Peptides against a protein of PDB entry 6A30. Designs and how they scored, part 29

Target 1, 150 residues: chain A of PDB entry 6A30
Amino acid sequence: AQDADNVLQPIMDLLDSNLTLFAKICEKTVLKRVLKELWKLVMNTMERTIVLPPLTDQTMIGTLLRKHGKGLEKGRVKLPSHSDGTQMIFNAAKELGQLSKLKDHMVREEAKSLTPKQCAVVELALDTIKQYFHAGGVGLKKTFLEKSPD

## One batch from the design tools (peptide; aimed at target 1 Y132 A135)

Design b2_p21_3_s3 (made by RFdiffusion4, then SolubleMPNN; from b2_p21_3, 6 letters changed)
Fold by OpenDDE base, seed 3:
Structure b2_p21_3_s3 (fold): chain B 150 residues (1-150), chain A 21 residues (1-21)
Amino acid sequence: as target 1 above (150 residues)
Amino acid sequence: SELVEKAKEVAEKLKEELEKK
């Protein structure tokens, strides 16, 4: 339980801060695309955090999450003009693209079978995140979430 | 779990914003 909480807390904080803003500024079709890309990113990040040694990953996740979070200055949420919203989406897409490239550079270490403990942590974390991304039926479809490489 | 409850709260906020559109 505590290990799952340690993995989930940074992810939930990131999602809370960013998705509420995206939900306000994006049209429904754009938002669904953003949610799909964020889902992939979260799944990959969780897998790495649980499988890789905690020391290097906490720093990398923290750095990745901080690099993405620092663009949201605490300042007055001026409703970004339509132009500013487009630029934010473009920047987010660019950053997600860079993270995808980082995935390609991570050598497919042989899917070391997760230990039973790691599997239990992943399952608990996945159930929580699936509920979040489903968003009571208005977010991502359950079928999409279930077909994602768990 | 406090994190599960937080995730539910965030999901509900997202739902509310999507329903406004």
Scores: peptide ipSAE 0.076, ipTM 0.641, DockQ to the pose 0.058
OpenDDE base, seeds 1, 2, 4, 5: peptide ipSAE 0.075, 0.072, 0.070, 0.071; ipTM 0.643, 0.639, 0.635, 0.641

Design b2_p21_3_s4 (made by RFdiffusion4, then SolubleMPNN; from b2_p21_3, 8 letters changed)
Fold by OpenDDE base, seed 3:
Structure b2_p21_3_s4 (fold): chain B 150 residues (1-150), chain A 21 residues (1-21)
Amino acid sequence: as target 1 above (150 residues)
Amino acid sequence: ADLVAKAREVAEKLREELEKR
């Protein structure tokens, strides 16, 4: 339980801040695309954090997610003009694309069978995040979330 | 239990913002 809380809390705080903003500035079609890419990013980050603990200092999740979130300066939320919002989405998509390339450079180390404890933490974390991204039916479809490589 | 409750709260906020559109 406590280990799951320590992994999930930074992810949930980041998702709350970013998705609330994207939900205000993006049209529905763009928002749905952003949600799909964020889902993939979160799943890949969780997998790496739980499966490969020695390479992912808790600081690295926060830093990977914060490096992508730091394009949101804490400054006065000037509603970016439609042009600025598009540029922010483009930059976020470009950064997400770079993370996808980093996935290809991670040698598939043999899927070391997660310990039963690690499996239970992953399952609990995945269920919580699936509920978040489903957003009561207005977010991502349940069928899409279930087809994610768990 | 606390994280699940928080995730539901955040999901509800996201739903409310999407329903306003």
Scores: peptide ipSAE 0.047, ipTM 0.631, DockQ to the pose 0.056
OpenDDE base, seeds 1, 2, 4, 5: peptide ipSAE 0.049, 0.046, 0.046, 0.043; ipTM 0.631, 0.624, 0.622, 0.623; seed 1 fails the geometry check

Design b2_p21_4 (made by RFdiffusion4)
Pose (drawn by RFdiffusion4):
Structure b2_p21_4 (pose): chain A 105 residues (1-54, 100-150), chain P 21 residues (1-21)
Amino acid sequence: AQDADNVLQPIMDLLDSNLTLFAKICEKTVLKRVLKELWKLVMNTMERTIVLPPSKLKDHMVREEAKSLTPKQCAVVELALDTIKQYFHAGGVGLKKTFLEKSPD
Amino acid sequence: SEAEELHDKFLTAAEETLEEA
C-alpha cells in the first residue's frame, strides 16, 4: 500500500491542485468532459510507458517474451490502478463508477 | 470552502482504498 502511494504521488501532485480548481469553476458537463478526457490520457500514457509490449527469430520476426513483473510489483500496480479509478470517481463528483469500469481505455 | 471540500473528496476516496488494502 505504501509503495502504491509512492507510485501515484507524482501524478496526484499534478492533478490535485487542478481537479480541485475545476469542479469549482466548471459546469457539471464541462467538468465531466474534462475528467473523461484526462482519464483517457492517464490510462493511455500508462499503457505506453510502464507496460509497453515486448526481433527476427529464425526467419520471420516474432514478438519477444514479456519480462514478468515480480509478485510485489504486480500487486503494487493493481492497487495503484484501482486507486486512480477511485480518484477519478471522487466519491460522486467525478466520473461514475459504471463509466470507469466499462472504459475501453 | 468549496475548494477544500472538493479537495477532501478527491483524496478521501483514494485514501480509503489504500487503508482497506

Design b2_p21_4_s1 (made by RFdiffusion4, then SolubleMPNN; from b2_p21_4, 12 letters changed)
Fold by OpenDDE base, seed 1:
Structure b2_p21_4_s1 (fold): chain B 150 residues (1-150), chain A 21 residues (1-21)
Amino acid sequence: as target 1 above (150 residues)
Amino acid sequence: SLEDELRQKFLSARQAVLDKA
């Protein structure tokens, strides 16, 4: 459980920061699309974390999230005028895009098979994230979440 | 808000995991 929480905490921090912003500025239809992209990002990040040795990834994800998170804190959400909202979405998308580009810099360390314990932690983390994105039915559909490549 | 619901679901799910361990 503690291991799962350690994996979930950085993801939660990222999601909370982004969802707070997106929920305020996006229409429901746009928000659903954003959630789908965030879901893909989270799944890709988890996949990489699973494939990469546990020690280096927590520090890298934490450091990367911390380096990028400091940029978001100074945004005194002055409710930007309509023009500023687009730029904020663009900046947020750029930040999310940089997380995707981290794919290219993660050294192909040999995919060590997860131990049964690690698999259990990942499964638990995935279930929690699925519940988060489903949000009692107001978020993404269960069928969409279940069809996502684990 | 949707954001609040997401947070609550996440927190509840996380707590449920911690309680089962």
Scores: peptide ipSAE 0.054, ipTM 0.635, DockQ to the pose 0.419
OpenDDE base, seeds 2, 3, 4, 5: peptide ipSAE 0.056, 0.053, 0.052, 0.052; ipTM 0.638, 0.625, 0.577, 0.633; seed 2 fails the geometry check

Design b2_p21_4_s2 (made by RFdiffusion4, then SolubleMPNN; from b2_p21_4, 12 letters changed)
Fold by OpenDDE base, seed 2:
Structure b2_p21_4_s2 (fold): chain B 150 residues (1-150), chain A 21 residues (1-21)
Amino acid sequence: as target 1 above (150 residues)
Amino acid sequence: SEEDEIREKFLSSYQEVLKKA
């Protein structure tokens, strides 16, 4: 549990920061679309992060995500109340773009088979993220989340 | 606000899973 939390907390902080912004500026339908794209990004990042590097790299990812998340929080432009919604969306898209870059910089370590402990952490992490994105039914549908490749 | 409600639902879901882990 603690190992999973160490990996998840930076991701969840980043997601919360972005989702808070999106919830403010996006209509419900747009928000759902953003959530779907974020889900894909997170899943792809986790797949590359967890399948390729040993647990030691999870700390690196957590650190990278925390660094980027803090950068995103600090880079949360106090959008002046009069800032065009387009600029807010653009800024949010830039933040998502940074997550994509993080994915590309994740060193493809040799696909070592995850140890049972690593598998358990990954499974717990995935379940937590699924629950987060589902958000008690106000987020993404379970059917969509379950179709995501492990 | 609607935003706060969404955020609380996300956070609550996360915390619930962590408590069960």
Scores: peptide ipSAE 0.070, ipTM 0.627, DockQ to the pose 0.639
OpenDDE base, seeds 1, 3, 4, 5: peptide ipSAE 0.056, 0.065, 0.068, 0.071; ipTM 0.622, 0.631, 0.640, 0.635; seeds 3, 4, 5 fail the geometry check

Design b2_p21_4_s3 (made by RFdiffusion4, then SolubleMPNN; from b2_p21_4, 11 letters changed)
Fold by OpenDDE base, seed 4:
Structure b2_p21_4_s3 (fold): chain B 150 residues (1-150), chain A 21 residues (1-21)
Amino acid sequence: as target 1 above (150 residues)
Amino acid sequence: SEEEEIREKFRSARQKVLDEA
């Protein structure tokens, strides 16, 4: 549990920051669309992390997520007006776009087989993320989350 | 607010999985 939490914490911090922003500025339908894109981004990031060597991956994801999380902290003070919502979405999309660029920098090294312990941590992490995105039914549908390739 | 409720549901879902693990 602690190992899974250590892996998840940087992701969850980023997600919590983004979800707070999106829940405030987006209607329910728009929020669901944003959540789908976030889900894809998270899954793609995790997939690459699993394929990359264990030691560099946690630090790289953690560093990337920390860099993106720090950018959101500075914006907290301004009460977003409705007119600022579009710009906030654009900025959030730009930040998410930078996460997608991580895709190009992650050199697929030879897929080292995860140890059974590492597999268990990843499975727990995936379950946690799925439950997080489902959010008791207010987030993404379970059917959508289960169709994402593990 | 509705926003706070949504945020709390996301947080609670995370915590539930962590508590069950």
Scores: peptide ipSAE 0.130, ipTM 0.668, DockQ to the pose 0.665
OpenDDE base, seeds 1, 2, 3, 5: peptide ipSAE 0.128, 0.129, 0.120, 0.128; ipTM 0.668, 0.668, 0.663, 0.667; seeds 2, 3 fail the geometry check

Design b2_p21_4_s4 (made by RFdiffusion4, then SolubleMPNN; from b2_p21_4, 9 letters changed)
Fold by OpenDDE base, seed 5:
Structure b2_p21_4_s4 (fold): chain B 150 residues (1-150), chain A 21 residues (1-21)
Amino acid sequence: as target 1 above (150 residues)
Amino acid sequence: SEEEELRKKFLDAYQEVLKKA
């Protein structure tokens, strides 16, 4: 439990912050598209984390996610006027673009075989993230989440 | 709100997973 929490908490904090913002500022169709892109990003990040040495990558992902997530913390954004909403969308899109740069910092090392403990942590993490993105039916469809390579 | 529902469902799911881990 604790090992999974250590991996997941930074990711979940980032996702919660971003999704909260996007839910407020995005039209429903745009929000679904954003969720799909976030899902792909998270899955790609997890895949790379599994392939990379477990200890250094977990801390790097957490640090990088925190570094990029701090940009969102300043926005205890009072629901800005309509003009401010457009700027917030651009800023949010820019922040998402910066999260994509996380991909460039993750050097794919040779896939080390995961220990049974690491596999269990990854499975738990994947289940948590799937449940998060499904969000009791208000998020992504289960069929979409299940098509993602585990 | 849709946001509040999303957050609640997230937190519930996360807490459930932490209890099993």
Scores: peptide ipSAE 0.092, ipTM 0.644, DockQ to the pose 0.516
OpenDDE base, seeds 1, 2, 3, 4: peptide ipSAE 0.077, 0.078, 0.070, 0.093; ipTM 0.617, 0.632, 0.620, 0.659; seeds 2, 4 fail the geometry check

Design b2_p21_5 (made by RFdiffusion4)
Pose (drawn by RFdiffusion4):
Parts: structure tokens; C-alpha cells; sequence
Structure b2_p21_5 (pose): chain A 105 residues (1-54, 100-150), chain P 21 residues (1-21)
């Protein structure tokens, strides 16, 4: 849990002062649109940075084997991910839980 | 775990650049 907090700390320091500034000055729809968009951005950047997928093999170029995360690493990633979701739900001001769960991103 | 924390700092820089656009 402490490790997951440390992983999310950089992105939370960035969004905190902001998300906070918004909902204070945005209509509900405007806030929802921004959060939905920031949500897609975070999920996409994570997909393309910490988990980028894995070369000519014999003759025909095959994808390499993925280097598995350690068990502790897998757990930190799952928890950190589940935490960002709750962060965007924001207990009922952010995105609905139903939206986040069915988010294709 | 340290590698994830370093990558998280990179994710922060990428998001910051996107917000500045």
C-alpha cells in the first residue's frame, strides 16, 4: 500500500490543485467532459510507458516474451490502478463508477 | 517498485506537456 502511494504521488501532485480548481468553476457537464478526457489521457500514457509490449526469430519476426513483473510489483500496479479509479470517481463528484468500469481505455 | 516510481515521474512529465498544449 505504501509503495502504491509512492507510485501515484507524482500524478496526484499534478492533478490535485487542478481537479480541485475545476469542479469549483466548471458546470457539471464541463467538469465531466474534462475528467473523462483527463481519464483517457492517464490510462493511455500508462499503457504506453510502464507496460509497453515486448525481433527476427529464425526468419519471420516474432514478438519477444514479456518480462514478467515481480509478485510485489504486480500487486502495487493493481492497487495503484484501482486507486486512480477511485480518485476519478471522487466519491460522487467525478466520473461515475459505471463509466470508469466500462471505459475501453 | 523503484522502476515504477521512476516511470511515474515520466508519466507526470508527459501529462504536464499535454496540459500545456
Amino acid sequence: AQDADNVLQPIMDLLDSNLTLFAKICEKTVLKRVLKELWKLVMNTMERTIVLPPSKLKDHMVREEAKSLTPKQCAVVELALDTIKQYFHAGGVGLKKTFLEKSPD
Amino acid sequence: VEELEEAAKLIKEILEEELEK

Design b2_p21_5_s1 (made by RFdiffusion4, then SolubleMPNN; from b2_p21_5, 7 letters changed)
Fold by OpenDDE base, seed 1:
Structure b2_p21_5_s1 (fold): chain B 150 residues (1-150), chain A 21 residues (1-21)
Amino acid sequence: as target 1 above (150 residues)
Amino acid sequence: VQELVEKAEEIKKILEEELKK
């Protein structure tokens, strides 16, 4: 449980920050598409965080989160004017673009098979993430989350 | 890592398409 929480917490913090923004600025159809792609991204990130040595992943996720977190500390979410919404989307797109640079820093570790312990952590983490993305029925459909090959 | 990058780029593209509307 604690190991799963350690893996999930950084991901959840990132998701909460971004999804709250997207829910406000995106149309429902666009939001669903974004959620589907984020689901895939989260699944792949979680897999790596569990498979890769904890030191490198925490530093990378922490660095990514630290760069994101500094932007969110500013106060009262005034309803962004249309201009503010555009800038926020641009900033979010720029931040997602920085994930592409992560390739250069991730040593191509050989795809190590998960140990049974790691598999148990992944399973627990997956259930939590599925519940989050379902969001009480307003998010992604359970059937989609269960059938996802990710 | 490459797959994550590709997915992030796909999300970026979706957001950019919405900015153009």
Scores: peptide ipSAE 0.022, ipTM 0.531, DockQ to the pose 0.065
OpenDDE base, seeds 2, 3, 4, 5: peptide ipSAE 0.020, 0.026, 0.018, 0.018; ipTM 0.511, 0.559, 0.541, 0.528; seeds 2, 3, 4 fail the geometry check

Design b2_p21_5_s2 (made by RFdiffusion4, then SolubleMPNN; from b2_p21_5, 6 letters changed)
Fold by OpenDDE base, seed 4:
Structure b2_p21_5_s2 (fold): chain B 150 residues (1-150), chain A 21 residues (1-21)
Amino acid sequence: as target 1 above (150 residues)
Amino acid sequence: VQELIEKAKEIAEILKEELEK
């Protein structure tokens, strides 16, 4: 549980900040598309975070995600105009782009089979993320989340 | 991370396309 929380918390904080923004600026249909892409993104990020060497890189990713996530908190809740929202997403994408520099420092550990502990962390993480994206029924449908190949 | 960036770009493009509509 604690290991799952350590992996998920930085991702969840980033997602919460961004999804709140997207929910404000996007129509329902657009929001659903964004949520689907974010779901895929989170699944892939989680896979990488779990496969990556546990301690040093999680702290670095968490620190990077936290450092970039903190930049979004100070904005006074002015409803960003649609143009402002797009620019904010673009900036967020650029900031995520800087995380690519972290990849170059991450030694590709060979795809080792997940330990039972890692599997348990993945399962807990998946359940948490599914609940998050379902958002009490206003987000993605449970059927989509369960059938997602990601 | 590169995949995250690519998906973020894809999301940004989807949003741009919908805003232009």
Scores: peptide ipSAE 0.022, ipTM 0.532, DockQ to the pose 0.061
OpenDDE base, seeds 1, 2, 3, 5: peptide ipSAE 0.019, 0.021, 0.018, 0.020; ipTM 0.523, 0.519, 0.526, 0.512; seed 1 fails the geometry check

Design b2_p21_5_s3 (made by RFdiffusion4, then SolubleMPNN; from b2_p21_5, 9 letters changed)
Fold by OpenDDE base, seed 1:
Structure b2_p21_5_s3 (fold): chain B 150 residues (1-150), chain A 21 residues (1-21)
Amino acid sequence: as target 1 above (150 residues)
Amino acid sequence: IQELIEKAKEIQKILQEELAK
């Protein structure tokens, strides 16, 4: 339970901050696409956080979140003009791309099979995240979440 | 976990409200 919370809390904080923004600025079709990409990101982040030693990942996630959080602090949420929203999506996509590139650097660690303990943490975390992304039926379809290869 | 569930419910509500517009 505590190990799952340590993995999920940073992810949920990231999702809360980003999804609130995306829900406001995105059309329904765009929002669904963004949710699918965020789902992939979350799944990849969870895999890394569980496979890597907790100390290194908390520092990296914390550093990534701090770099993102510094931008969110002071600005009066001026409704970003359509141009600002596009730039934020572009920046978010760029950061998602950098997280994807971080996959290439971490791929050097042999895909060590998750220990039974790590598997249990993943299962618990996945159920919570699936509920989050399903959003009571308005988000991603359960069938998509269950069949996702990520 | 309970706090995460509560946060998920809150976000679910926000998403439902925005998708209902």
Scores: peptide ipSAE 0.050, ipTM 0.601, DockQ to the pose 0.060
OpenDDE base, seeds 2, 3, 4, 5: peptide ipSAE 0.033, 0.025, 0.027, 0.025; ipTM 0.555, 0.537, 0.543, 0.533

Design b2_p21_5_s4 (made by RFdiffusion4, then SolubleMPNN; from b2_p21_5, 11 letters changed)
Fold by OpenDDE base, seed 4:
Formats: structure tokens, sequence, C-alpha cells
Structure b2_p21_5_s4 (fold): chain B 150 residues (1-150), chain A 21 residues (1-21)
């Protein structure tokens, strides 16, 4: 449970900071696309954290998420002008792209079996994240979320 | 876990409001 919480907390913090910003600046169609990319990022991050050895995971993911998140935190949320919003989306897309490239460099060590408690926490977290991204039907479609690698 | 659920719910409500506009 604690290990899963430690993994999920940085992800949730990233989602909170980025989605709040994107919700403010993005058009509905753009926001849906951003949500899809963030969903993929979250799923990939969770997969890596579960599959990779615990010791390297918190520091690497926390550092990666913090390095990518810190670029967004220092901006006093002045509602960016229309031009600023586009640049922020581009920067966010670039950051998401860099996180995807990290997938290719991580050697899959043999996934240690999660404890039953960790499995339950991960399952609950996945369900919660799915509900979050679905946003009561106005967000991502359930079919998209269910087809994502769990 | 509960804290994560609560945060997810909060963010979901923000997204619902924005996506409903």
Amino acid sequence: as target 1 above (150 residues)
Amino acid sequence: VQELIDKAKEIAEILKKKLAE
C-alpha cells in the first residue's frame, strides 16, 4: 500500500497541476487530446513503477515527474494569453514526449509480484484514475480507458 | 488511498465543469 501510494502520489500531483492548467487554457477538443496523452503517460508510469525495482522507482519517477512538473509550477497562473496557451500546450506535449522516450531505456527487470495489498491499492488507484479521466461522461470514453494497458 | 480518491474526485469535478462548457 505505502509503495503504491508513493508511486501514485507524484502521478496525482502531476495530473492536478497539469490538468487544472490545461482545463483553463485549452479548448474542449484540445483538452480531450491532452487527456488522452496524460492517460497514456499515467498508465506507462504506473506500469514502469510496478515492473521496475522499488528502489530506483521512487527517485527516478519522482525526479522525472518533479523535473517535468517543476517547469510548470513556477509560473504564477496568470491566465496565459491565447498565444501563451499554445506554447504551454507545446511544451507540455514535448515533456510528455520525453517521458515516453524514457520507456525505451528502462530495462524491464522481472516484475516482482506485488503483495495482495499492493495489488488492491493499484486496482483501486486505476479505477479512480479511470473515473477521473472519464469525468462523468464528459471526459474520455470508457472504451478508450478500458483498452489502455492496465 | 483515500487521499488519492479525494484528489481524483476534486480534479474530476473541475474537468466535468470545464468539459460541460
Scores: peptide ipSAE 0.066, ipTM 0.626, DockQ to the pose 0.062
OpenDDE base, seeds 1, 2, 3, 5: peptide ipSAE 0.060, 0.061, 0.061, 0.062; ipTM 0.628, 0.627, 0.630, 0.625

Design b2_p21_6 (made by RFdiffusion4)
Pose (drawn by RFdiffusion4):
Structure b2_p21_6 (pose): chain A 105 residues (1-54, 100-150), chain P 21 residues (1-21)
Amino acid sequence: AQDADNVLQPIMDLLDSNLTLFAKICEKTVLKRVLKELWKLVMNTMERTIVLPPSKLKDHMVREEAKSLTPKQCAVVELALDTIKQYFHAGGVGLKKTFLEKSPD
Amino acid sequence: STAEERIEELAEKLKEAEEEK
């Protein structure tokens, strides 16, 4: 849990002062649009940074084996991810839980 | 945790800003 907090700390420091500034000055629809978009952005950057997928093998270029995360690492990643979701839900001001769950990103 | 506390604080600030409107 402490490790998951440390992982999310950088991105929370960025968004906190912001998300906060918005919903204060945005119409509901405007806020929802921005959050939906920032959501896609975070999920995409995570997909393309901490978990980029894994060469000529014999003759025909095959994908290499993925280096597995340690058990502790897997758990930190799952919790941190579940936490960002709740962060964007924001207890009922951010994105709806039904939207986040079915988010293709 | 620190993340849970920040999420609660953020939710409270956002709800207060929505009520002010």

Design b2_p21_6_s1 (made by RFdiffusion4, then SolubleMPNN; from b2_p21_6, 9 letters changed)
Fold by OpenDDE base, seed 1:
Structure b2_p21_6_s1 (fold): chain B 150 residues (1-150), chain A 21 residues (1-21)
Amino acid sequence: as target 1 above (150 residues)
Amino acid sequence: SASQKRIEELTKELKKALEEK
């Protein structure tokens, strides 16, 4: 249980930081697009975390999320005036779009075999995150979430 | 768990935001 919390906490921080404001200001279609990009980012980060050495270090997940999310953190959206909000969304969308290109730079590091315990933790974390993105049926579709982002 | 509770709260917020649109 504690291990799952260690995996989930940095992800929740990322989601909270990047969706709370966007959820309020974005039109539904734009918000869903943002959700899809964040989903891909989270999945890629988790995949790397699984492939990379022991999941036990919160610091690595946080560092990976921060290294890849540094483009997203600068969205301390000072809610500027109405005109600036659109530009910020555009910039954020552009940054998220660049994160989709990160797929090409996923160096296939040899997937270290996870222990059964680590697999269970990752599965629990994945299910929890899928629930978030599904948002009781008003978010992303289950069929989309069940497909590999590859 | 604390994390489970937190994500449920975040989920409710996201759900509410989406339903209001």
Scores: peptide ipSAE 0.494, ipTM 0.908, DockQ to the pose 0.590
OpenDDE base, seeds 2, 3, 4, 5: peptide ipSAE 0.473, 0.483, 0.483, 0.469; ipTM 0.901, 0.905, 0.904, 0.899

Design b2_p21_6_s2 (made by RFdiffusion4, then SolubleMPNN; from b2_p21_6, 7 letters changed)
Fold by OpenDDE base, seed 2:
Structure b2_p21_6_s2 (fold): chain B 150 residues (1-150), chain A 21 residues (1-21)
Amino acid sequence: as target 1 above (150 residues)
Amino acid sequence: SASQKRIKELTEKLKEAEKEK
């Protein structure tokens, strides 16, 4: 459990800031769409981190998310005026688009078989992230999260 | 766990944001 928490903390730090901002500025339907894209991104990143051995699980996920999050961190949550909200959504969409493109450039290194311990940590981490994105029912539907490619 | 605490905190933040709309 502690190992899973350690892996998830950097991800949650990034997501908490972004989701809080998006929740404030986005209409519900837009927010749901953003959540779906973030979910896909997180799942893809986790899959690659598990498959790609070199850096500690914490460092790669955090680095991948941080490298693309650099544009979003500087956002002093200025309550955007109506015009500013559109720009923020556009910027967020642009960042998500850049993250999606990174998918194509990550060379799938040879899938090293996870040890049983690593598998258990990953399973726990995945379950926790599903709960995170469900957000007590405010976020994504469980059915959507369960159908996501493992 | 720390993660579960973060989930609860996020949930509350999202709920509050929805109420403000």
Scores: peptide ipSAE 0.330, ipTM 0.832, DockQ to the pose 0.815
OpenDDE base, seeds 1, 3, 4, 5: peptide ipSAE 0.295, 0.314, 0.308, 0.310; ipTM 0.816, 0.825, 0.821, 0.822

Design b2_p21_6_s3 (made by RFdiffusion4, then SolubleMPNN; from b2_p21_6, 8 letters changed)
Fold by OpenDDE base, seed 2:
Structure b2_p21_6_s3 (fold): chain B 150 residues (1-150), chain A 21 residues (1-21)
Amino acid sequence: as target 1 above (150 residues)
Amino acid sequence: SASQQRIKELTEKLKKALEEK
């Protein structure tokens, strides 16, 4: 349980911070696109965390999220108070673009075999995160979440 | 767990945000 918490907390921080912002500034279609990109980011982060075990799961996820989150924090563009809806969309698109670039930097590290305990933690974390993105059916479709982000 | 509770809260936040759009 504690191990799952260590994995989930940094992810939840990322999700909460980003989606809180995007939910305020984006219409539904754009927000769903943001969700899809965040899903990919989370999946990639989890995959790397599994493959790169020199650090604790928490430190690895935190480092990966922080490395990529620096782009998002800088992307907290103070929407000018009078920014037209177009500017908000542009800013959202820019942030999405930064997230998409992360995919290109994914070095397929050699998949290390997870211990049964690690597998259980990852499965629990994955299921938990899927539930979040599904959002009771109003978020991403289950079929999308069940597919490999590759 | 603390994380399980938190994720539920975040899920509800997301759900509400999407439903309000």
Scores: peptide ipSAE 0.563, ipTM 0.929, DockQ to the pose 0.573
OpenDDE base, seeds 1, 3, 4, 5: peptide ipSAE 0.562, 0.559, 0.562, 0.551; ipTM 0.929, 0.928, 0.929, 0.926

Design b2_p21_6_s4 (made by RFdiffusion4, then SolubleMPNN; from b2_p21_6, 8 letters changed)
Fold by OpenDDE base, seed 5:
Order: C-alpha cells, then structure tokens, then sequence
Structure b2_p21_6_s4 (fold): chain B 150 residues (1-150), chain A 21 residues (1-21)
C-alpha cells in the first residue's frame, strides 16, 4: 500500500493541479472530454513506462508526466477576471490540444518482468487511480475506466 | 491512506465546481 502511494503521489500532484484548473474553465461536457484524455494519457504512460516501476516518490511515470505537464502549464492562457464563455471555450480547446502534444512525447521503455510484489503494487495503483478519476461519481464512469484507453 | 485523502479532496473539488456552474 505504501509503495502504491509513493507511485501515485507525483501523478496525483500533477493531476490535482490540472483537474482543478479544468474544472473551473471547462463546461461539463468539455470537462468530461478532458478527463477522458487525461485518463488515456495516464494509462498510456503507465503502459509504456511500467516495465520496472520505481517504488519511490520519484517514479519514472511521475517524472515523465511532470516534465511534459510543465509544458502544458506554460502554454496556459490566464482567464480574465470577468468570465467570458468564449474565452473559456478557447482555453479548454487549447488545453486539449496541449494534452495531445504531451501524449506524443511519451516513450515506451523496454519490457521487463515484474516481481509478484511489483505486480501487486501496480494493480493496487491502477485500482486507486481508477477511483481517483471516478471521483465519487462526479468524474468518469466506472464502465469507461474498465475499458482499454485505446 | 494518503491517496485516499487525495481522492476525497478531488471529489469535493469537482462537486463544488459542478455546483457552481
């Protein structure tokens, strides 16, 4: 359990910041789309990187997400003090575009076998991150989370 | 766990954002 937390904390730190932003600037349907893209990005990153997952606070997945996530934040347009629906849509569309670019920077690592302990940690981490994206029912549907991100 | 606390926090944040729209 502690190892799973160590794996997830860097990812959740990035996701919390992004999701908080998107929750504010996105209309509900756009927000759902953003959540789906983030989910796909996270799952693809995990699939490509979980060859020999580090069981420390500095996970390769977390590092990759943070490295590229900074590029996403750098491209963020600040919302004006007055809420303009057009500006919100523009910002949401821009953020989605940046997420797609982020995906292209994901690199697949050479596959290595995991120990039973590592497999258990990954499984727990996956279950936990699904709960995270479900967010008590206000996030993504469970049926969506159980499907392949492809 | 720390992760469970993060899940709870996100849940509340998203609920709040939905209610404010």
Amino acid sequence: as target 1 above (150 residues)
Amino acid sequence: SKSQERIKKLTEELKKAEEEK
Scores: peptide ipSAE 0.471, ipTM 0.891, DockQ to the pose 0.773
OpenDDE base, seeds 1, 2, 3, 4: peptide ipSAE 0.458, 0.454, 0.466, 0.466; ipTM 0.889, 0.885, 0.890, 0.890

Design b2_p21_7 (made by RFdiffusion4)
Pose (drawn by RFdiffusion4):
Structure b2_p21_7 (pose): chain A 105 residues (1-54, 100-150), chain P 21 residues (1-21)
Amino acid sequence: AQDADNVLQPIMDLLDSNLTLFAKICEKTVLKRVLKELWKLVMNTMERTIVLPPSKLKDHMVREEAKSLTPKQCAVVELALDTIKQYFHAGGVGLKKTFLEKSPD
Amino acid sequence: AEELHERFHTAAEETLEEAAA
């Protein structure tokens, strides 16, 4: 849990002062649109940075084996991910839980 | 603004406290 906090700390420091500034000065729809967009952005960047997918093999170029995360690493990632989701739900001001769950991103 | 700040952090902290428990 402490490790997951440390992983999210950089992105939280960035969004905190912000998300906070918004919903204060945005209409509901405007806020929702921005969060839905920032949400897609965070999920996409995570997909393309910490978990980029894995060369000519014999003759026909095959994808390499993925280097598995350690058990502790897997758990930290799952929890940190589940935490960002709650962060964007924001207990009922941010995105609805139903939207986040069915988010294709 | 303070209330919104608390809501954003409380929702995340609750998940971490549950996992730590």

